# Designs tried in a protein design run: peptides against a protein of PDB entry 6GMG. Part 350

Target 1, 331 residues: chain A of PDB entry 6GMG
Amino acid sequence: DSDDRVTPPAEPLDRMPDPYRPSYGRAETVVNNYIRKWQQVYSHRDGRKQQMTEEQREWLSYGCVGVTWVNSGQYPTNRLAFASFDEDRFKNELKNGRPRSGETRAEFEGRVAKESFDEEKGFQRAREVASVMNRALENAHDESAYLDNLKKELANGNDALRNEDARSPFYSALRNTPSFKERNGGNHDPSRMKAVIYSKHFWSGQDRSSSADKRKYGDPDAFRPAPGTGLVDMSRDRNIPRSPTSPGEGFVNFDYGWFGAQTEADADKTVWTHGNHYHAPNGSLGAMHVYESKFRNWSEGYSDFDRGAYVITFIPKSWNTAPDKVKQGWP

## One batch from the design tools (peptide; made by RFdiffusion4, then SolubleMPNN)

Design b2_p28_4_s2 (from b2_p28_4, 17 letters changed)
Fold by OpenDDE base, seed 5:
Structure b2_p28_4_s2 (fold): chain B 331 residues (1-331), chain A 28 residues (1-28)
Amino acid sequence: as target 1 above (331 residues)
Amino acid sequence: SEAEKEEIERALEQEKQSQLAKYASLNA
């Protein structure tokens, strides 16, 4: 059934997109039309418009993850992830709250944990860290200079990330980015790179050794950010979906949304680009659609997920996949 | 890599109906 995935055909370099369809604060289009937009707006390398390659079209064809993949230039590793969790709210609600009618204790605890995450604060933390990283990158011509700059910036801000181990995903993220090492990318020069952000929605109850209740209703203790840093240990995220609570119920494993490096200060006005499913124009799923959503529409997520993480990665500054301004839809 | 593709495909196989339903409802 996954065998129905098809790589979208090439689009002429100068073909303009058709208008996007507005829907519930989103702009929607078929994947081929997104390729047209991407070629006009995001494809630029060193200021030159590029046709989306077959490899890039293949990556894109994988759906929600494909949008992040084509724009970041790598399959998401999710190692440098941030979130915000209100521990006091969680404890208070567990103590003083009560299950809703028909809600089990495990369902109540899972819901309270989900509601104790603040998506906006998580996003803001990632933006803050990305900004610090970008300052550290700006004049660093080797990794050592970047790391020294980063430590200085963190010390000046009294940021708890300054205490992270040198092997932490926080410090290792740049060196582990393929495009940093590429001749036409960073060429091992940090000053040629910039920090970018994407988001992943996923399920907390992924531990197969845990209770069935945690797999059905969430694990309240899983994937919490570390205090002070906001870092989430993503090592246990194995793309395992929520377990069904009733026969015939099924859940999606993840969702990915691309933000890039937008400079819009108002989180609610930021645009998140994501896909619905893999491209199967001749299959039961049909053609892949691409959505450009406002932050509110993105951050609300789905019942399939009880965690949201905001992930930092890096792309070459010569790429235009993460512009300062993203316009929703077309025209 | 092929391994990454296989991982994505396994992940997506479980996503088919639920993803379709979610985004279809947004278009209704």
Scores: peptide ipSAE 0.028, ipTM 0.716, DockQ to the pose 0.339
Fold by OpenDDE base, seed 2:
Structure b2_p28_4_s2 (fold): chain B 331 residues (1-331), chain A 28 residues (1-28)
Amino acid sequence: as target 1 above (331 residues)
Amino acid sequence: SEAEKEEIERALEQEKQSQLAKYASLNA
């Protein structure tokens, strides 16, 4: 029950974190210790450390989404999402492949669809677009200038995103970012903002009107990126988990991983910050843990999910929640 | 917004049981 969620207590601003626990290429810590790290490393606004506010601690307490929420400054809207899907692989495998022993046709199709997504290419696409956006934000002092710069950058790169509607999530994303409008944020100045990336893992078979097989094994046609742009229509993502395939089986509805704006060119060396569950120190779930995972560990996901999307949003450049370099763990 | 919080709460209620099992396996 959500009723067991507790807001983590405040941590003194100058309290140093305890060492993270290394675990299979991840660094793990309890949420309270992450707050300490966050205050030391990520809390900076205009170069000044800040104590994580009660509101921010409340956001964080929501688990995996809470990590992204605190660092992005807003609840994830997931509107500007990218993925990569190999249509030729999918078609070929469906045509020439065979279900494994004991695998139903629906399981086979769902698996083949899942395997046809390329997480690395999806991430790379989001990074490419974020880079274009960051160039467009540079020296743009109003939204019109930003949009003009963005169109020019896209034209220069012959990017299919140049053909998107002006009201698309792509062009409207900055305008729809609360921190862009905030006086202490962007103050309506695009040049004060930067593009950042987070990832969402979720289930494709969310349509309640669809077959039970799609809900159990995935919808092979759902949440595919548009050709050329890589944009995923996330409007149908309603945070509905995978349907149980056996009695007593339960699946999680989503996972969120925070990347921010790391400049590490090697995807495998990038660090993704995520939480396990909402903070329930007195409940059955226990205390929330925060993980800093390498891309491989993040992108592997879980059987609960058959889709991964890489989402672009914006934060003020004055925030240090998305530094160029993220160090895994502590010290 | 309050609506977003409610959506998060609903989403989180569903996450509870399965996330524990997955991360328990990682801590194992």
Scores: peptide ipSAE 0.037, ipTM 0.708, DockQ to the pose 0.356; fails the geometry check
Fold by OpenDDE base, seed 4:
Structure b2_p28_4_s2 (fold): chain B 331 residues (1-331), chain A 28 residues (1-28)
Amino acid sequence: as target 1 above (331 residues)
Amino acid sequence: SEAEKEEIERALEQEKQSQLAKYASLNA
């Protein structure tokens, strides 16, 4: 019941966090303690600490998506998504591989498709594109200048994204970012913005018109990146969870992880911030917990999901929600 | 928009039980 969601109370601006709990390469804390950390580390606007507002606390209370929401300043639209898919591996495994004992053909195909995605390469592609975008933003004082710079950068790199339509999420992403238009944000000045990354895990078998097997075991053809660009068409992602394979089985519809704009070159050393569920301290779910996970822990995902996408959005450079370095846990 | 909020709420209601179990299993 959504009725159990509670907005976490305000935390004093100067309240220091309690130590995070280490757990298998992750650092974990209750949402209230994350708010304390957020206020100390990520809250800065123009170099000044800010108390997390009631609105931001409400956004955060929504769980995994809430972490991305509060740090990006907008609800995730997931339009500019990247992944990497090994088509040769997929074809080879389908041809030469065999279903496991007790595995149906549909289960086998779904699994092989899932295993043909490379999370690290998908993340690398998103980082590459974010870097190109950041170069295009740096000295652009209007959207036209940004788009011209972006096209030049893509041409210089011989990047297939140069061939995207002007209405593509790739070119429209900046103008569709609310904080870009805000007076205290970008104020329509691209040079005040920076590209940031988050990740979404979700289920491929969301098409209600498809076979029951695809809904249960995955759709091998769904949500593949376009060749050359790595762009994933997310238009068919409607937050529909995996269908149960047995009575009483239930799956989560998505997971979100916040990366921001970390400069750590080693993917394995990057930190991903995510939540477990909506905040329900008086409900069956209990209090929301926030996790800071290494890439390996994040990218592993869950059986609920067979797709991972790395999404680019933008935030004002004046925000500290996406610092160059993220320290896992506290202290 | 309110419609987006409702969609989010519906989406999040379904996230509840299975995420807890997963994170609990990761911490065991």
Scores: peptide ipSAE 0.091, ipTM 0.763, DockQ to the pose 0.327; fails the geometry check
Fold by OpenDDE base, seed 3:
Structure b2_p28_4_s2 (fold): chain B 331 residues (1-331), chain A 28 residues (1-28)
Amino acid sequence: as target 1 above (331 residues)
Amino acid sequence: SEAEKEEIERALEQEKQSQLAKYASLNA
């Protein structure tokens, strides 16, 4: 029951975290202990530690999305999303591949489509674009200057994003970021902002007008990146979970992982922070746990999801929620 | 260990159920 969600209590600003539990390349802790870590490491505004506010603790209590929410300062809109899809692999496997024993044609096509996404290349594309955006933000003191810089950077790189419409989420993303307009945030100064990345896992078969098979096994044609840009149209993502294939089966609607602005060049060494569920210490789900996973552990996802997207948003440079280096776990 | 893997898988399965509950709470 959504009614079981509880806002985690405040943690003293000076309280140090307890050790995280290591598990197969992940580090895990209870949400209250993550708040302690967050206050010590990520809470800084203009170099000063901050206690996580009641509002921020409430956001965090929503689980995986809550981790991204508290660190980005806004509920994820997912408008500027990137992925990589190997169309040649997809076509070849559909043509020459065979369904597994007992696998239906719809299951086979859904699986082949899922396997044709390259999570690493999708992540790399998002990082590339974030880097271009960060260069465009540099020394830009108004939005017009930022947009001009961005267009120049894209032209210099011969990037297909230069052909995007001015109304595209790509060009509107900064102006649509609340913290950009906040007096204590960007204060309408692009040079005070930086691009950050999070990831969303979700289900492709969300169209209620589609076949039951697509809802159960995936829609092979849904949420593909545009060629050249890597942009994914997320407008059809309505957080609809996979349809059950058997009675009593249930799937989760999404997962969110926070990357921020890590500078680690090796994707496999990057750390992704995510939560398991909403905080329900007195409910059936129990207390929320926070995970810090390596890219391999994050990108593997779950059977609940057949799509991954890497999303760009912006935060003020004065925030420390997206440091250059993220240490997994504690100490 | 296989036991640790199972614990992670169980935690991840709980995570999945909790994400649905989480979303329900966000839309409420």
Scores: peptide ipSAE 0.026, ipTM 0.619, DockQ to the pose 0.068; fails the geometry check

Design b2_p28_4_s3 (from b2_p28_4, 19 letters changed)
Fold by OpenDDE base, seed 1:
Order: structure tokens, then C-alpha cells, then sequence
Structure b2_p28_4_s3 (fold): chain B 331 residues (1-331), chain A 28 residues (1-28)
């Protein structure tokens, strides 16, 4: 029942977190303790700690998406998404591979498609693009200057994104960011903003007009990145979960992981922050937990999902929700 | 948008019960 979601109570600004629980490369805590950590580490505006507002606590209460929401300052739109897909591997495995014992043709094709995505290369592509965007932002005091800088950077790198339409999510992402327009945010000054990254896991077989097999085992052709750019068309993502393959089976609709703007060059050492479910301390689901996972733990995902996308958005540089270094757990 | 939030609320209820089991199983 949707009625079980509760907004976590306010935590005193100076309350220190309790220790996180380490588990298989993750650090775990209850949502209230994450609020304490967030206030100590991530809450800063212009170098000053802030108590998490009621609105921010409400956003956070939505679970995995809530972690990304509170740290990005907006509900995820997922418009500027990147992935990496090995088309040659996919074709070769379909041609030369065989279904496993008991595996249907549709299940085989869905699995091969899933395995043809490279999460590390997808993440790396998003980081490369975010770096280009950050260079374009540095000395741009209006949107026109930002766009000119961006086009120049892309031309210098011979990047296929230079050929994107001016209406593309790539060029419109900054102007469509609420915090860019806010007086206490970017104040329409691109040089006050920075690019940040989060990830979404979701199901490919979301088309209700498609075969039941695609809904159960994945759509091999859905949500592939465009060649050269790595852009994923997310317009067909409607948060529809995988269809059950057996009686009583149920799947989750999505997972969100917050990366921000970590400078760690080794992908395996990067920290991804995510939640398990909405906060329902008095309901059957119980209290929300927050996880800080290494990239390996995040990118592995679940059987509920056959797609991963790495999404770029923007936050004000005055926010500390995306620091250069993220420490896993507490202390 | 409010519509996206409502959609998230409805979809999160179904989604998150299975996430609990999976996070718990990965921690076993």
C-alpha cells in the first residue's frame, strides 16, 4: 500500500552518525543515520552545513531514487543518458552461441543482449562527456558562451556529439536544470555549475505492444546507445518492471545510484550511494536503508534489470552533494 | 512533476519489496 511511506524525522545538525555496517564491499545504514552523515558531509551550501529540510527528507523517503533526488536537487529526468554496447559481440554470440539447456530462444537473445553492454565503458563515456562539459562551464558566464565552448571542445576531440541537434538533451540539459536558474544556485551563470553523474538500472522489455517473450526475457533492440555518441534514447522508459516468468515472481521497476563528481580514476574504487526501498518504518517493508557500494557491487545490478544507463545532470558548485572524494561508510 | 511523483509512488511499492530480498540475499 502506497500509504505506508513516511518522511524521516529531522536530525539535529550536529548529531554524528553511528557506524555503518560493512557487507561484501558495501556499507549499509538506516535512512535516519544517512541523514546524519549527509548533514555532516554533503549538506554544505557555500561552505556552511545545513540541516536536511522537510522537503529534502520527503524526497529521500522514496528510496533509491530519493538518494539521487536529494543530492541532485531535482527528480531524475534521465534525458542525458549514456551506455556502451558491443554490437560485434552481440552479433557473434547470436550467430555462434547456443541457448543453454531449457533456455528459450527469446531468453537466449535477451541474455546475450544484456551481456553485450559494458557498464565500465558506459560509465567511462559519461565521465568523459562530463569532463568536456565541465571545461565548457569553467569560464562561461552565459548559456551562449557555454554552448560555444562545448562545440569547440567537441570539435577539438572529434567527438560525434558535435553533430547533435541544438534541441538534443545534450545541449538543452543545462538550461533545463532548475538549480541553474535559481538565485542561490547557478543564477544563470554556467561557471557556477558542474556536471554530475548518476546511474539507472531498468528493464528493456517495456513495450506493451511487443511480444510476451520480450516483456519476460528482454527486448534485445531496446535502449541501445547510438553509435559514436553513446546516447541512449530514454523516452520509452516508463518504469515498467520485468514481467513474471513464473507464478509469484515479481520484479522491481528500477534502481538508482548516485556517483556525483568523484575524481577517483579507478572505476572500481568509486562509491555509489543508493537506497533499498521507500521509508515505511511502520509498514511491511520497514525502514529505508542506504547503501554505499563500490562500482563492482553497483554495476552487477539484479536480474530485475537488463539495462544500465549513466546519466549526466548539473548542480551548483556551491553544493557539497558531489565532492571530489567520497568515503565509504562511517567513520 | 507531480505526475511523475505519483507514478513513482505506485511503481515503488511493487518494486521495492523485491529489492529488499535481493539486498538481503547479496548480504548473506
Amino acid sequence: as target 1 above (331 residues)
Amino acid sequence: SEEEEERIKKELEQAKASQLAKYASKNQ
Scores: peptide ipSAE 0.060, ipTM 0.735, DockQ to the pose 0.268; fails the geometry check
Fold by OpenDDE base, seed 5:
Structure b2_p28_4_s3 (fold): chain B 331 residues (1-331), chain A 28 residues (1-28)
Amino acid sequence: as target 1 above (331 residues)
Amino acid sequence: SEEEEERIKKELEQAKASQLAKYASKNQ
């Protein structure tokens, strides 16, 4: 029962975190200790540390999505999503590959499709686009100036995104960001905003009108990036989990990882912050834990998911929730 | 070890599966 969710208590502003637990390229801690770290490192607005508000603690309490929510300042809408898919690999493996022992044709096709996504290239594409957006935001004092700058940057790079419709999530993302319109946020000034990245893991086989095999083993054709742009149509993502293949099997609907705006050029050295489950200290799930994972640990994902998307959103530059450098764990 | 990584992965998968089943039911 989701009724066991509890909002973590407030932590004193000056309380230092306890050491994180290192584990195989991850650092782990309980949610209360993450709040302490967050207050010391990420809470700064206009250069001043802030206590995590009750609202922010409530958002955080929702688990993996809560980490992205508290750091982005909004519930993830996932509209501006990128991925990389190797169509030639997919076609070749379908033609020349063989199902494993006991693997059905549908399982084989679903697996081959999953394996044809390149998480690193998807992440790099999102970083490339975020960099273009950040240049376009620079010195743009209204949305029109931002859009003009963005089109110029894309033209200079001969980027296929220049051909996107003005109503595309690509061009509408900034105007649809609540913090852009807030007086204490962007105040409708693009130059006060920066692009940030998070990732979502989810299941491809969400169409209830599709075959049971697609719901169980994946839809090989679903949530592929558009050629040239890398954009993924997320409109059909309804947070529907993978269907059980056996009695008693259950899958999770999504996972979220926060990257922000790290400048580390080596993807493998980037840190991704995510939660395990909603905070239920008195329930069967127990207390929420927060993980700071290296990219390899994040991008590996879980069997619950066969898609990864890298999503761009925006936060005010005055927020320190997306610093240039993220240190894994504590100290 | 690879075995320990696999154990951690399974524990994380189980923790997530338990959470999101409850989360998804309210946000459907």
Scores: peptide ipSAE 0.024, ipTM 0.603, DockQ to the pose 0.069; fails the geometry check
Fold by OpenDDE base, seed 3:
Structure b2_p28_4_s3 (fold): chain B 331 residues (1-331), chain A 28 residues (1-28)
Amino acid sequence: as target 1 above (331 residues)
Amino acid sequence: SEEEEERIKKELEQAKASQLAKYASKNQ
């Protein structure tokens, strides 16, 4: 019940975290202990540690999305999303593959579509684009300079994103970032900002006008990346969970994982920070836990989701919520 | 808008409940 959500209490600025619990390649801790880690490692503004504010603790209390929210400084809008889809694999499996024993045709098609997404290539595309954006942000002191730099970088790389409309989320993402406009943030100076990445897992079968089978087993045609750009139209993502396939079955609406701006070239070594649920220490769900997962553990997802997107947003360079290196767990 | 924030809050509340059971089951 939403009424069970509690804002985690403040943690003293100098309180060190307790050790994280290792679990199947992840590091896990309770939310209050993550706040302690966050204050020690990620809280810095202009090199100074900050206590997590009540507002930030409230944002964090919203679980998986709360981790991305507190670190990005805004609620995820998911407008600039990337994925990779193997169209040839999809077509080949649909043509030559067969449903498993007991698998419906719709279930088979949904599964084949899910399996045709390449999470690693989707992540790599987002990293590539974030790198281009970061170069464009460098030495750009107004939005016009940033956009000009971005267009030049894309032209030099022969990137299909150069053909996006000026109103595209790709070009509007910076100007639509609250922290870019904030006096203590970017202060309208692109060179004070950096691109960061988070991931969202969600369900494809969200169209209420579609068949029940698509809502239960996935919509094979939904949320595919555009060829060449890798952009996913997220406008139809309304955080609608998978429909139950049996009585009493329930699915989660989304999962969010925070990557930030890690420079680790090996995708498998990157760390993704996410939460399990909203903080309800006195409710049936219990206390929120925060996980730091390797890419393999993150990208595996759950049966609740058949899509993964890698989203670019921006934060001020003065924030330490997206460091070049993230250490998994504590110590 | 305040309405968008409220929708976001409601969407946030729904997402969170079911993840616990899945992480717990994978850790057994």
Scores: peptide ipSAE 0.038, ipTM 0.705, DockQ to the pose 0.373; fails the geometry check
Fold by OpenDDE base, seed 2:
Structure b2_p28_4_s3 (fold): chain B 331 residues (1-331), chain A 28 residues (1-28)
Amino acid sequence: as target 1 above (331 residues)
Amino acid sequence: SEEEEERIKKELEQAKASQLAKYASKNQ
């Protein structure tokens, strides 16, 4: 029951984390210990470490989304999402490929669609766009200057995003970021903000009016990136899980992984922070655990999901929730 | 071990399903 969720208690500001547990390329810890790490490493506002507030601890307690929530400062809206889809691969596999033994046509098509997404290219696209945005932010002291800089940067790179509507999530993303407007945040100064990235895993077959097969095995046509831009229309993502294929089978609605603004050029060396479930120390689920995974471990995802999106949002530069370097685990 | 990875994945999968459904329902 959602009623089993508990807000983790406050941790003393100077309490050092216990060592994380290494596990198969991941580092794992209980949520309380992550709070300790967060306070030592990520909590800094204007260079001063902060105790995680009750509100932030409450956000964090929601699990995977909570990790992204506390670090981004807002509940994920997923509006500015990127992916990479190999249409030629998809068409070729559909034409020349064959269902596996016991695989239905719908399962085959869903699988081929899933496999036609390139997580690394999707991530790279988001990083590219975030870099462009960061350049546009750097010397922009109002939104108009930011937008002008952004358009100029896109034109210089011959990027298809230059053709996006002014109302698109791409151009409106900064304006729609609460921390941009906050006095202690951006204070309406784009140069005080930076682009950050998180990822969402979710199910494509969310349309209740679609076939049962699409709900069970995926919708091959859903949540594809637009050509040239890589933008994914996330408006149809309603956090609906995959439909069971057998009795007693159940799937998760989504997963969220926090990347932030790491400068590591090698995608495989980047660290993704995510949670397993809501914090229920007295419930059947138990305490929430936080994982710091390498990109390979993150991007592999789960059978619950057939889509991965890389989402851009913004945080104040004064926040240290998205440092250039993220160390996996503790110490 | 690969088996331990699978167990962790399974535990993560089970735990996420219950949490995410409930959160999505509260914020919709």
Scores: peptide ipSAE 0.025, ipTM 0.635, DockQ to the pose 0.069; fails the geometry check

